# Designs tried in a protein design run: peptides against a protein of PDB entry 3C2G. Part 22

Target 1, 209 residues: chain A of PDB entry 3C2G
Amino acid sequence: IRTFDLLGLLLHDSDAIDGFVRSDGVGAITTVVQYPNNDLIRAGCKLLLQVSDAKALAKTPLENILPFLLRLIEIHPDDEVIYSGTGFLSNVVAHKQHVKDIAIRSNAIFLLHTIISKYPRLDELTDAPKRNRVCEIICNCLRTLNNFLMMWIPTPNGETKTAGPNEKQQVCKFIEIDILKKLMSCLSCEGMDTPGLLELRSTILRSFI

## One batch from the design tools (peptide; made by RFdiffusion4, then SolubleMPNN)

Design b1_p10_7_s3 (from b1_p10_7, 4 letters changed)
Fold by OpenDDE base, seed 5:
Structure b1_p10_7_s3 (fold): chain B 209 residues (1-209), chain A 10 residues (1-10)
Amino acid sequence: as target 1 above (209 residues)
Amino acid sequence: MEELLAPVKR
């Protein structure tokens, strides 16, 4: 725990973060979060989120790491772990086609739907901190989905990766009325990036038209 | 259309 907090305090700049990631820091964290200790898991996932935008992740082998983290956020009950893990997933797949492919092969699209589906409606959450955290998790899931949808948008060159039939079916679950209501309720959460959520909504809707 | 990053609260 204190080691992850101290590492978080040393990893303030992009060069330190990239240095940590180049030194297999993500592999080191994922080794530590395999211990059945919720405080270690929480602290490790928080540190993963902090380094999740590192450019060095494009050169990090994630074939074993990413499926493990997907399984962790599938089974772990703590919203702070889910927040950090879904935030990490969103950032790590961004601009990295090979990482998107690992995530999709690891059933990430279905997992994102499962995560959104397990939470109550935001209007049923009376505790504002809890409601905001649930909203942030839903936003991380939808943002991750958006980063996947980007692969199937036609490029100006006419080259489009075609989604497989299973991926299409899994994506179609995000137009379920419950999912759409949860997305719309996130726009009413205080302190959310409302412009970014509106853009995300527009992108998701355009991917189904 | 840019890919979206999660807000890293640093």
Scores: peptide ipSAE 0.022, ipTM 0.665, DockQ to the pose 0.687
Fold by OpenDDE base, seed 3:
Structure b1_p10_7_s3 (fold): chain B 209 residues (1-209), chain A 10 residues (1-10)
Amino acid sequence: as target 1 above (209 residues)
Amino acid sequence: MEELLAPVKR
C-alpha cells in the first residue's frame, strides 16, 4: 500500500510516468495485484489508471496483462477497482488498434455491457459520492465502447473494418432501453463530460442506422 | 470524431 502511494506521488509528470511504463511498471503492478489483498488491488488499479495515458503503453506487450485486468474488473466487488480498471481499459485501447483487438478477443464488449447492467439506475442512488462513482464507471465503459465503434466507422477513403457477426451482436445489446436510460442519467450528473457523452450517444445510434 | 481518453485523476 504505502509503496503504491509513494509511487503515485513520484509519478507527478508525464516523463516520470512514461519512464515508469518503459521500466515495465505496468507488469510490476499487475504482478502485485494478483495477491488476494483488496487494499493492494485497489491501490495498484489506481496507479494503473494514473499511468494509463502513457505513450510507452503503445510499445508495452499487453497480451497477458489486458485479459487479466478484464477478468479482475469482471469479478471484483469494489467500485474503486472497477472505476480504475475501466478507466485504464478506456485509455489503453485509445489510438492502439492492436490493443483493441486484444480487448475484443478477450470478450471486452460483453464485459462492458455486464458492468453497466450490474449497477442500479442513478436516480435510485441517494448517496451523491456513490452516484458519481457509478456514473464515472458507466462513462468509462461507454467511452471504451465508443473507441471500439470508431474502428467500424467508414473512413473518408471508403475503407471500413467490418465488425464480425459476434461483435455486432454484442454491440446490439447497448441499444437496450436499460442501457440507454443509464447513459441518459449520466448526462444529468454534475462535472461529467456532457459533450463527450452526447457524441458517444450519437455514435451508438449511428452504428445501428 | 476523436478517440476519448478517460479523465486521469492525478
Scores: peptide ipSAE 0.025, ipTM 0.693, DockQ to the pose 0.691
Fold by OpenDDE base, seed 4:
Structure b1_p10_7_s3 (fold): chain B 209 residues (1-209), chain A 10 residues (1-10)
Amino acid sequence: as target 1 above (209 residues)
Amino acid sequence: MEELLAPVKR
């Protein structure tokens, strides 16, 4: 725990973060979070989120790391772990086609749907901190989905990766009325990036037209 | 269209 907090303090700049990632820091964290200690898992996932935007991740082998983290998010009931893990997933897949492919092969699209589906409606959450955290998780899931959808949007050059039939079927679950209602409820959360959520809504809707 | 990043709480 304290070691991850100290590491998080030392990882204050992009060069330190990239240095840590180049030194297999993500692998080191994932090794440590295999221990059945919830506080350690939470602290490790928080640190993963802090380094998740590192440029060095584009060169980091994630074939073993990413499936493990997806499984950790799937089985762990802690909102802080789910928040950090979905945030990590969103950032790590961003601008990285290879990482998107690993995530998709690792059933990430279905996991994102499962996460959103497990949470109550935001209007049913009376506790504001809990409601905001759930909103952030849903937003991380939807941002991750957006980053996947972006692969299948026609580029001006006509080069499009086509979503496989299974990927299309998994994506189609996000047009479920309950998912759309949860997306819409996130637009009403205080301190959320409303413009970004509106763009995401537009992207999702365009991907189904 | 820009890819959306999760906010890293620094």
Scores: peptide ipSAE 0.020, ipTM 0.611, DockQ to the pose 0.665
Fold by OpenDDE base, seed 2:
Structure b1_p10_7_s3 (fold): chain B 209 residues (1-209), chain A 10 residues (1-10)
Amino acid sequence: as target 1 above (209 residues)
Amino acid sequence: MEELLAPVKR
């Protein structure tokens, strides 16, 4: 715990973060969070989120790390772990086709749907801190989905990957009325990235037209 | 379209 908090304080700039990631810092954190200590898992996932935008992640082998983190998010009931893990997932797949492919093969699309489905509607949450955290989690899931959908949108350069039949079926779950209602509820939350959620809504609609 | 990153609270 104190070591991860200290590391989080030392990792205040992009060069320090990239240096940590180049030194297998992500692998080190994932090794430590295998211990069944909730406070350690929280602190480790928070540190993973803090380094999740590192440029050095483009050269980091994630084939073993990413499936482990997806499984951790799937089984752990803690909102802080789910927040940090879904935030890490969103950032690590960004601009990295190979990492998107690992995540998709590791059932990430279905996991994102499962996470969103487990939470109540935001209008049913009276506690503002809890409501905001749940909204942030749903937004991280939906942002990650957007990053996957962007692979299958035709680019001007003509190289579009086609979604497989299983990927299409998993994506189709996000047009369920419950998921759409939760997306719409996130658009009404204060301090949320409303432009990004509207872009996602447009990307979802374009993926089904 | 820039892929949206989750806000890293630094």
Scores: peptide ipSAE 0.020, ipTM 0.616, DockQ to the pose 0.631

Design b1_p10_7_s4 (from b1_p10_7, 5 letters changed)
Fold by OpenDDE base, seed 5:
Structure b1_p10_7_s4 (fold): chain B 209 residues (1-209), chain A 10 residues (1-10)
Amino acid sequence: as target 1 above (209 residues)
Amino acid sequence: SEELLAPVVR
């Protein structure tokens, strides 16, 4: 716990973060969070989020790390773990086709839907901090989906990867009225990235036209 | 359309 907190305090510089990642820092975190300690898992996932935008992640082998993280998010009912983990996921797959492929093979699309589905409607949450955290989690999930969907959007040159039948079926679940209502409710949350949510909504809708 | 990043607070 204290070690991750210390690392979090030291890793304010992007070059330092990149250096940590180049030194297999993500692998080190994932090794540590294999121990069944909730506080350790929270701290480790938070640190993952803090380094999730590092350029060095493009050169990091994630074949073992990413499936492990996805499973961790799946089995832990902890909002902080889910927030950090889905945030990390959205950033780590961004602009990295090979990482998207790993995540998708590891059933990430289905997991994202499961995560969104398990949370109540935001209007049912009276506690503002809880409501905001749930909103952020939903946003992280949908942002991750957005980043996946980008690989199936036709490019100007006509090259497009086609989603497999299973992937398409899993993506189609995100047009369910419950999911759309949850997305729309996030727009009413204070301090949310409304422009980002609108872009996400646009991408989702365009993917189904 | 652009790929989106989660906010990272440092």
Scores: peptide ipSAE 0.598, ipTM 0.953, DockQ to the pose 0.723
Fold by OpenDDE base, seed 4:
Structure b1_p10_7_s4 (fold): chain B 209 residues (1-209), chain A 10 residues (1-10)
Amino acid sequence: as target 1 above (209 residues)
Amino acid sequence: SEELLAPVVR
């Protein structure tokens, strides 16, 4: 716990973050969070989020790390773990085709849908901090989906990867009215990246036209 | 359409 907090205080510089990641820092965090301590898991996942945009992640082997994190998010009911983990997931898959492939093979699309589906409607949440955290989690899930959908959008050269039949079926679940309502409710949350959410909405809708 | 990043509070 204290070590992760200290690292979080030191990792304000992009070069320091990259240095940490190059030294297998992500692997070190994932090793530590294997211990059944909720506070340690929270702190570790928070640190993962803090380094999730590191350029060095493109060179980091994630074949073991990513499935482990997905499993951690799946089994842990903690909003802070889910927030940090889904945030990390959205960033780590961004612009990294090979990482997207690992995530998809590890049933990430289905997991994202499951997470969104398990949370109550925002109108049922009277606690503002809780409501905001739930919004952020939903946004992280949908952002991750957006980043997956980008793989199946034609590039300027006309090349497009084709989604497999299973992936296509799993993606289709995100057009459920309940999911769309949750996305719309996130637009009303204070401090949310409204332009980003609108872009996500546009991407989702375009992917199903 | 652009890929989106989660906010990181450092």
Scores: peptide ipSAE 0.595, ipTM 0.952, DockQ to the pose 0.715
Fold by OpenDDE base, seed 1:
Structure b1_p10_7_s4 (fold): chain B 209 residues (1-209), chain A 10 residues (1-10)
Amino acid sequence: as target 1 above (209 residues)
Amino acid sequence: SEELLAPVVR
């Protein structure tokens, strides 16, 4: 715990973060969070989020790390772990086709839908901190989906990757009225990236038009 | 359309 807190204090500079990632820092965190200590898991996942935008991640082998993280956020009951893990996922797949491919092979699309579906509607949450955290988790999941969908949107040149039939079916679940209502409810939360959520909504809708 | 990043608080 204290080591991750120390790293969180030291890793405020982009070059320091990149150096940590180049030194297999993500692998080290992933190894440590395999111990059955919830405080350690929470701190480790928070640190993953803090380094999730590092340029060095493009050169980091994630074939073992990413499936483990996906399993963790599937089963762990702590919203702070889910928040950090889904945030890391959205950033680590961004602009990295090979990482998207690993995530998709590891059933990430279905998992994102499962996570969103497990949370209550925001209007049922009276506790503002809890409501905001749930909103942020939903946004992280939808942002990750946006980043996946971008690879299947036709370019003006007509070149696009095609989603497999299973991936297409899993993506279709995100146009369910319950998912759309949850997305819309997030737009009313203070401090949310409303332009980003609107872009996500547009991307989802365009994927089915 | 652009890919979206999660906010990172450091």
Scores: peptide ipSAE 0.600, ipTM 0.954, DockQ to the pose 0.698
Fold by OpenDDE base, seed 2:
Structure b1_p10_7_s4 (fold): chain B 209 residues (1-209), chain A 10 residues (1-10)
Amino acid sequence: as target 1 above (209 residues)
Amino acid sequence: SEELLAPVVR
């Protein structure tokens, strides 16, 4: 815990973050959070989110790290762990085809749907901090899906990969009315990235045209 | 369309 707090205080600039990541900092965090301590896991996942936009991640082998994190998110009913983990996931897969492939092989699409499905409707949450955190989690899941879908959308000047039949089936679950309602409810949350959510909606719709 | 990033708070 104290080590992660110290690292969080030191990692304020992109160069320091890149230096940490180049030094296998992500691997170090994932090693430490294997100890079954909830506070340690929360702090570690928060630190993962804090370094999740590092350019050095493009050169980091994630074959063991990413499946571990996905499993951690799957088994921990902790909003802070899920928030940080899904935030990390959305950023680490962004612009990195090889990382998207690892995540998809590790059943990430299904996991994202499962997470969204388990949370209540936002209108049923009376506690504003809880409602906002749940909204942020749903947004992180849907943002991750957006980043996956981008590899299957035809570009004017590029070869488009075709989603496999299993991937298509799992993606189709996100057009279920309950999922769409949760997406729309997030647009009403204070401080949410409404333009980003609208972009996601557009991406989902285009993936089915 | 663009890929989206989660907010990072430091």
Scores: peptide ipSAE 0.597, ipTM 0.953, DockQ to the pose 0.705

Design b1_p10_8_s1 (from b1_p10_8, 6 letters changed)
Fold by OpenDDE base, seed 5:
Structure b1_p10_8_s1 (fold): chain B 209 residues (1-209), chain A 10 residues (1-10)
Amino acid sequence: as target 1 above (209 residues)
Amino acid sequence: MEELGAARLP
């Protein structure tokens, strides 16, 4: 706990973050969060989120890290862990085809749907902090999905990976009326990036049309 | 269409 808090205080600049990641800092965090301590898991996942945009992650072997993190966010009851883990996932897959491929092979698309599905509608949440956190989690999941969908959008050069039949079926679940209602409810949350959510909605809908 | 970058750090 205190060590992760201290690391979080030292990792404010991009060079320090990148240096930490190059030194297998992500592997070190994931080793520590394997212990069944919720405070440690929360602190470790928060630190993962803080380093999740590091350029060095493109060179970090994530074959063992991502499946572990995906399993953690599948089962962990704490929204702070889910927030941090889905945030990390959204960032780490961004612009990294090989990382997207690891995540997809690790059933990430289905997991994102599962995470969104487990949360109530935002209109049923009276607690504003909880509602905002749930909205942020949904946004992290949908952003991760967007980053996956980008692989299957035709480039001007005609070279697109085609989504497999399973991936297509899993993606089709995100047009379910419940998921769309949850996305729409996030647009009404104060302090949310409403333009970004609208772009994301447009991307999702265009991938099916 | 750009990949949606970083989750806002709180």
Scores: peptide ipSAE 0.109, ipTM 0.792, DockQ to the pose 0.550
Fold by OpenDDE base, seed 1:
Formats: structure tokens, C-alpha cells, sequence
Structure b1_p10_8_s1 (fold): chain B 209 residues (1-209), chain A 10 residues (1-10)
């Protein structure tokens, strides 16, 4: 715990973050969060989120790390862990085709739907901190989905990867009325990336036309 | 259409 807090204070610039990631810092954190200590898991996932935009992640082997983190966010009951883990996922897959491919093979699309489906509607949450955290988790899941969908959108040059039949079926679940209502509720939260959520809504709708 | 980049999550 205190070690991750100290590391988080030292990793305040992009060069320090990139140096930590180049030194297998993500692998080190993921090894430590395998211990059944919720405070340690929370602190470790928060540190993962902090380093999730590092350029060095494009050269980091994630074949073992990413499936482990996906399993962690599938089963862990703490919203702070889910927030940090889904935030890490959204950032680490961005602009990295090989990382997207690892995540998709590890059932990430279905997991994102499962996470969004587990949370109540935001209008049922009276506690503002809890409501905001749930909104942020849903937004992290949806941003991750957007980054996957971008692989399958036809470019003007006609070269696109086609989603497999299973991936298409999993993506189809995000047009369910309950998912769309949760997305619309997130657009009403202050401090959210409303332009990004609107772009995602457009991307989802276009993926079914 | 840009990938929704690494939002610095606060």
C-alpha cells in the first residue's frame, strides 16, 4: 500500500512514467495485486491507471497482464478497482491494435457489457460520489468499446478488419434499451467527456447500419 | 473519427 502511494507521488511526469513502464513496472504491479488484500489491489489498480497512457506500453508484452486484469475487474466488488481497471483498459487499448486483439480474445467486449449491466440506473443512486463513480465506470467501458468499434468501421480506402460473428453478437448487446438509457444518463453528469460519449453513441449506431 | 484517446482520468 504505502509503496504504491509513494510510487504514485514519484511518477508525476511522462518520462518517469515511461521509465517505470520500460522497467516492467506494470508486470510488477500485476504480480503484487494477486495477493488477496483489497487495499493493496485498490492501490495497485490506481497506480496502473496513472501509468496507462505511457508510450512504452506499445512495447510492453501484455499477453499475460491484460487477461489477468480483465478477470480482476470481472469479479472484484470494489468500484474503485473497477474504475481504475476499466480506465486502464480504455487507455491501454487506444492506438494499439495488438492490445485490442489481446483484449478481444480475452472476452473484453462481453465483460464491458457485463460491468455496465451490473450497475443500477444513475437515477436510482442518491449518493452523488457513488453516482459519479458509477458514471465514470460506464464511460470507461463505453470508451473501450468505441476503441474496438473503430477497427471495424470502413475507411474511405475500403481496407477494414471485419468483426467475427461472435464479436458482432456481443456488440449488438450495447443497443439494448437499458444500456442506451445508462449512456444517456451519463451525458447528464457534470464533468463527463460529453463530446466523447456523443461520438461513441454515433459509432455504436453506425456499427449496426 | 478519432479514437477516444487516453483521457487523463482524474
Amino acid sequence: as target 1 above (209 residues)
Amino acid sequence: MEELGAARLP
Scores: peptide ipSAE 0.112, ipTM 0.793, DockQ to the pose 0.462
Fold by OpenDDE base, seed 4:
Structure b1_p10_8_s1 (fold): chain B 209 residues (1-209), chain A 10 residues (1-10)
Amino acid sequence: as target 1 above (209 residues)
Amino acid sequence: MEELGAARLP
């Protein structure tokens, strides 16, 4: 715990973060969060989120790390772990086709739907901190989905990766009225990037139209 | 359409 907090203070710039990631820092965190200590898992996942935009992640083997993290998010009921883990996932897959492919093979699309489906409607959440955290988790899931959808958008060169039939079926679940209502409810959360959420909404809707 | 960047911790 204190070690991750200290590391979080030292990892304040992109060069320090990239140095940590190049030194297998992500693998080190994932090793430590295998211990059944909730506070350690929370702190480790928070640190993963902090380093999740590192350029060095493009060169990091994630074949073992991503499936482990996805499984952790699947089984762990803690919103802080889910927030950090879905945040990490959204960032780590961004601009990294090979990482998207690992995540998709690891059933990430279905997991994202499961996470969003598990949370109550935001209007049922009276506690503002809890409501905001749930908004952020839903947004992390939908942002991750957006980053997956981007791989199936035609490039200017006419090269399109086609989503497999299973991926298409899993993606189609995100147009369910419950999912769309949860996305729309996130626009009413204070401190959310409303422009970014509107862009995400537009991207999702355009991918199905 | 841009890839949505990092959820940074505030």
Scores: peptide ipSAE 0.092, ipTM 0.774, DockQ to the pose 0.547
Fold by OpenDDE base, seed 3:
Structure b1_p10_8_s1 (fold): chain B 209 residues (1-209), chain A 10 residues (1-10)
Amino acid sequence: as target 1 above (209 residues)
Amino acid sequence: MEELGAARLP
C-alpha cells in the first residue's frame, strides 16, 4: 500500500511513467495484486490506470497480464478496482492491434457486457459519488468496445478485418435496450466526455447497419 | 473516429 502510494507520487511525469513501464513496472504491480488484500489490489489497479497510456506499453508483453486483469475485473466487488481496471483496459488496447487480439481471445467483449449488466440504471442511484463512479465504469467499458469496433469499420483505403461470428454475436448484445439506456444516462452526467460517448453511440449503431 | 483512452485519475 504505502509503496504504491509513494510510487504514485513519483510517477507524475510522462518520462518517469514510461521509465517505470520499461523496467517491467506493470509486471511488478500485477505480481503484487495477486495477493488476497483488497487495499493492495485497489492501490495496484489505481497505479495501473495511472501508467495505462505509457508509450512503453506498446513493447510490453501483455499475454499473461491482460487475461489476469480481465479475470480480476470480472470477479472483484470493489467499484474502484473495476474503474481502474476497465480504464487500464481501454487505454492499453488503444492503437495496439496485438493487445486488442489478446483481449478478444480472452473473452473481453462478453466481459464488458457482463460488467455493464451488473450495474443498476443511473436513475436508480441517489448517491452522486456512486452514480458518477458507475457512469465512469460504463464509459470505460463502452470506450473499450469502441476501440474493438474500430478494427471492423471499413476505411476508404484499408483491408477491413471481418469480425468472427462469435465476436459479432457478442457485439450484438450491446444493442439491447438496457445497455442503450445505460449509455444514454451517461450522457447526462456532469464531467463526462459527452462528445466521445456520442461518437461511441454512432460507432455502435453503424456496426449494425 | 479516434480511439479513446480513459481519463487519468486526478
Scores: peptide ipSAE 0.107, ipTM 0.791, DockQ to the pose 0.563

Design b1_p10_8_s2 (from b1_p10_8, 6 letters changed)
Fold by OpenDDE base, seed 4:
Structure b1_p10_8_s2 (fold): chain B 209 residues (1-209), chain A 10 residues (1-10)
Amino acid sequence: as target 1 above (209 residues)
Amino acid sequence: SEELGAARRP
């Protein structure tokens, strides 16, 4: 815990973050969070989120790390872990086709749907901090989905990766009325990435229409 | 609102 807090204090600089990542810092965190300590897992996932935008991640082998994190998010019913993990996922897949491919192969699309589906509607949450955290988690999931969907949008150059039949089926679950209602509820939350959610809405419409 | 690094735009 204290070590991750210290690292969080030191990692204010992009070069320091990149240095940490180049030194297999992500691998070190994932090793540490294998221990069944919830506080350690929370702190480790928070640190992962803090370094999730590092440029050095493009050169980091994620074949073992990403599936592990996805599994951790799947099995750990902790909003802070889910928040940090989905935040990490959304950032790490951004602009990295190979990482998107790893995530998709690791059943990330289905996991994102599962996460969103398990959370109650925001209007049912009376506690403002909890409601905001749930909204952030849903936003992280939806942003990650947007990053996946963008791979399958035709580019002017005609080379579009086609989603496999399984991926298409998994994506189709996000047009369920419950998911759409949760998306709309997130748009009403203050401090959310409203532009990102609107972009996702546009991407979804382009993917299905 | 902790400035959690804005998830990189796609």
Scores: peptide ipSAE 0.025, ipTM 0.672, DockQ to the pose 0.114
Fold by OpenDDE base, seed 2:
Structure b1_p10_8_s2 (fold): chain B 209 residues (1-209), chain A 10 residues (1-10)
Amino acid sequence: as target 1 above (209 residues)
Amino acid sequence: SEELGAARRP
């Protein structure tokens, strides 16, 4: 715990973060969070989130790290772990085709759907901090989905991958009425990535129409 | 202000 807190205090600049990542810092965190301590897992996942946009991650193998993190998010009901983990996932898949492929093979699409589906409607949450955290989690999931969907949208000048049949089936779950309602509810929350959610809405329309 | 980790846009 104290070590992760100290690292979190030291890693405020991009060069320090990149240095940590180049020294296999992500692998070190994933090793430490294997111990069944909730406070340690929370602190480790928060640190992962803090380094998740590091440029050095483009050169870091994530084949073992990403499946482990996805499993961690799947089995832990802790909102702070889920927030940090989905935030990490959202950032690491951005602009990285090979990481998107690892995530998809590791059943990330289905997991994201499961996470969104397990949370109540935002209008049923009276506690503002809880509501905001749930909204942030849903936004992280939906942003990640947008990054996947963008791979399969034909661009006039670009090579697009075709989604496999299994991927199509998993993605089709995100057009369920419940998921769409949660997307719309997140658009009504203050301080959320409204532009990103609007982009997802556009992406969904372009993918299914 | 807790910098919401700026999720990189695609």
Scores: peptide ipSAE 0.025, ipTM 0.644, DockQ to the pose 0.121
Fold by OpenDDE base, seed 1:
Structure b1_p10_8_s2 (fold): chain B 209 residues (1-209), chain A 10 residues (1-10)
Amino acid sequence: as target 1 above (209 residues)
Amino acid sequence: SEELGAARRP
């Protein structure tokens, strides 16, 4: 716990973060969070989030790390772990096709739907901190989905990757009325990435036309 | 969220 807190306090510089990642820091964190200690898991996932935009991640092998993190956020009950993990996922797949491919092969699309579906509607949450955290988790999931969907949108040049039949079926679940209501509720929250959520809404609609 | 560095677009 204290070690991750110390690293979080020291890793404010982008070069220091990049140095940590180049030294297999992400692999080290993922090894440590395998211990059955919730405080350790929370602190480790928070540190993962803090380094999730490092340039060195483009050169980091994620074939073992990413599937492990996906399993963790699938089963862990702590919203802080889910927040950090989904935030890490959203950032790490951005601008990295090979990382998107690993995530998709590891059933990430279905997992994103599962996570969103587990949370109550935001209007049912009276505690503002809890409501905001749930909204942030949903936004992280939806942002990650947008990063996947953008791969399958035809470019003007006609070159596009095609989603497999399983991926298409999994994407279809995001047009469920419950998911759409949760998306709309997130748009009403202050401090959310409203432009990103609107982009996702547009991307989802275009994926089914 | 401030903790999520600007959600980088794809």
Scores: peptide ipSAE 0.026, ipTM 0.700, DockQ to the pose 0.135
Fold by OpenDDE base, seed 3:
Structure b1_p10_8_s2 (fold): chain B 209 residues (1-209), chain A 10 residues (1-10)
Amino acid sequence: as target 1 above (209 residues)
Amino acid sequence: SEELGAARRP
């Protein structure tokens, strides 16, 4: 606990964060969060989120790390862990095709749907901090989905990767009315990435046409 | 564009 707090206090600049990642800091965190201590898991996942935009992640092998994190956010009940983990996922897959491929092979699309489905409608949450946290989690999931879907959108000049039949089936689950309602509810939350959510909506529609 | 999710929250 104290070690992660200390690291969090020291990692305020991009160079320090990048140095930490280059020194296998992500591997070190993932080792620590394997212990059955919720405070350690929470602190470790928060630190993962803080370093999730590091340039050094493009050179970090994620074949073992990413499946572990996906399993953690699948089963862990703490919203703070889910928030941090989905935030890390959304950032780490961005602009990294090989990381997207690892995530997709690790059933990430289905997992994102599962996470969104576990949370109540935002209108049912009366506590504003809780509602905002849930909204952020849903947004992290949807942003990650958008990053996946964008790979399969025909570009005028590029060989379009086609989604496999399994991926297509998993994507189809996001057009469920309950998922769409949750997407729409996130648009009403202050401080959310409204442009990104609208882009996702457009991307989903284009993926089914 | 693939958006880098807002990783750095204070």
Scores: peptide ipSAE 0.033, ipTM 0.731, DockQ to the pose 0.410; fails the geometry check

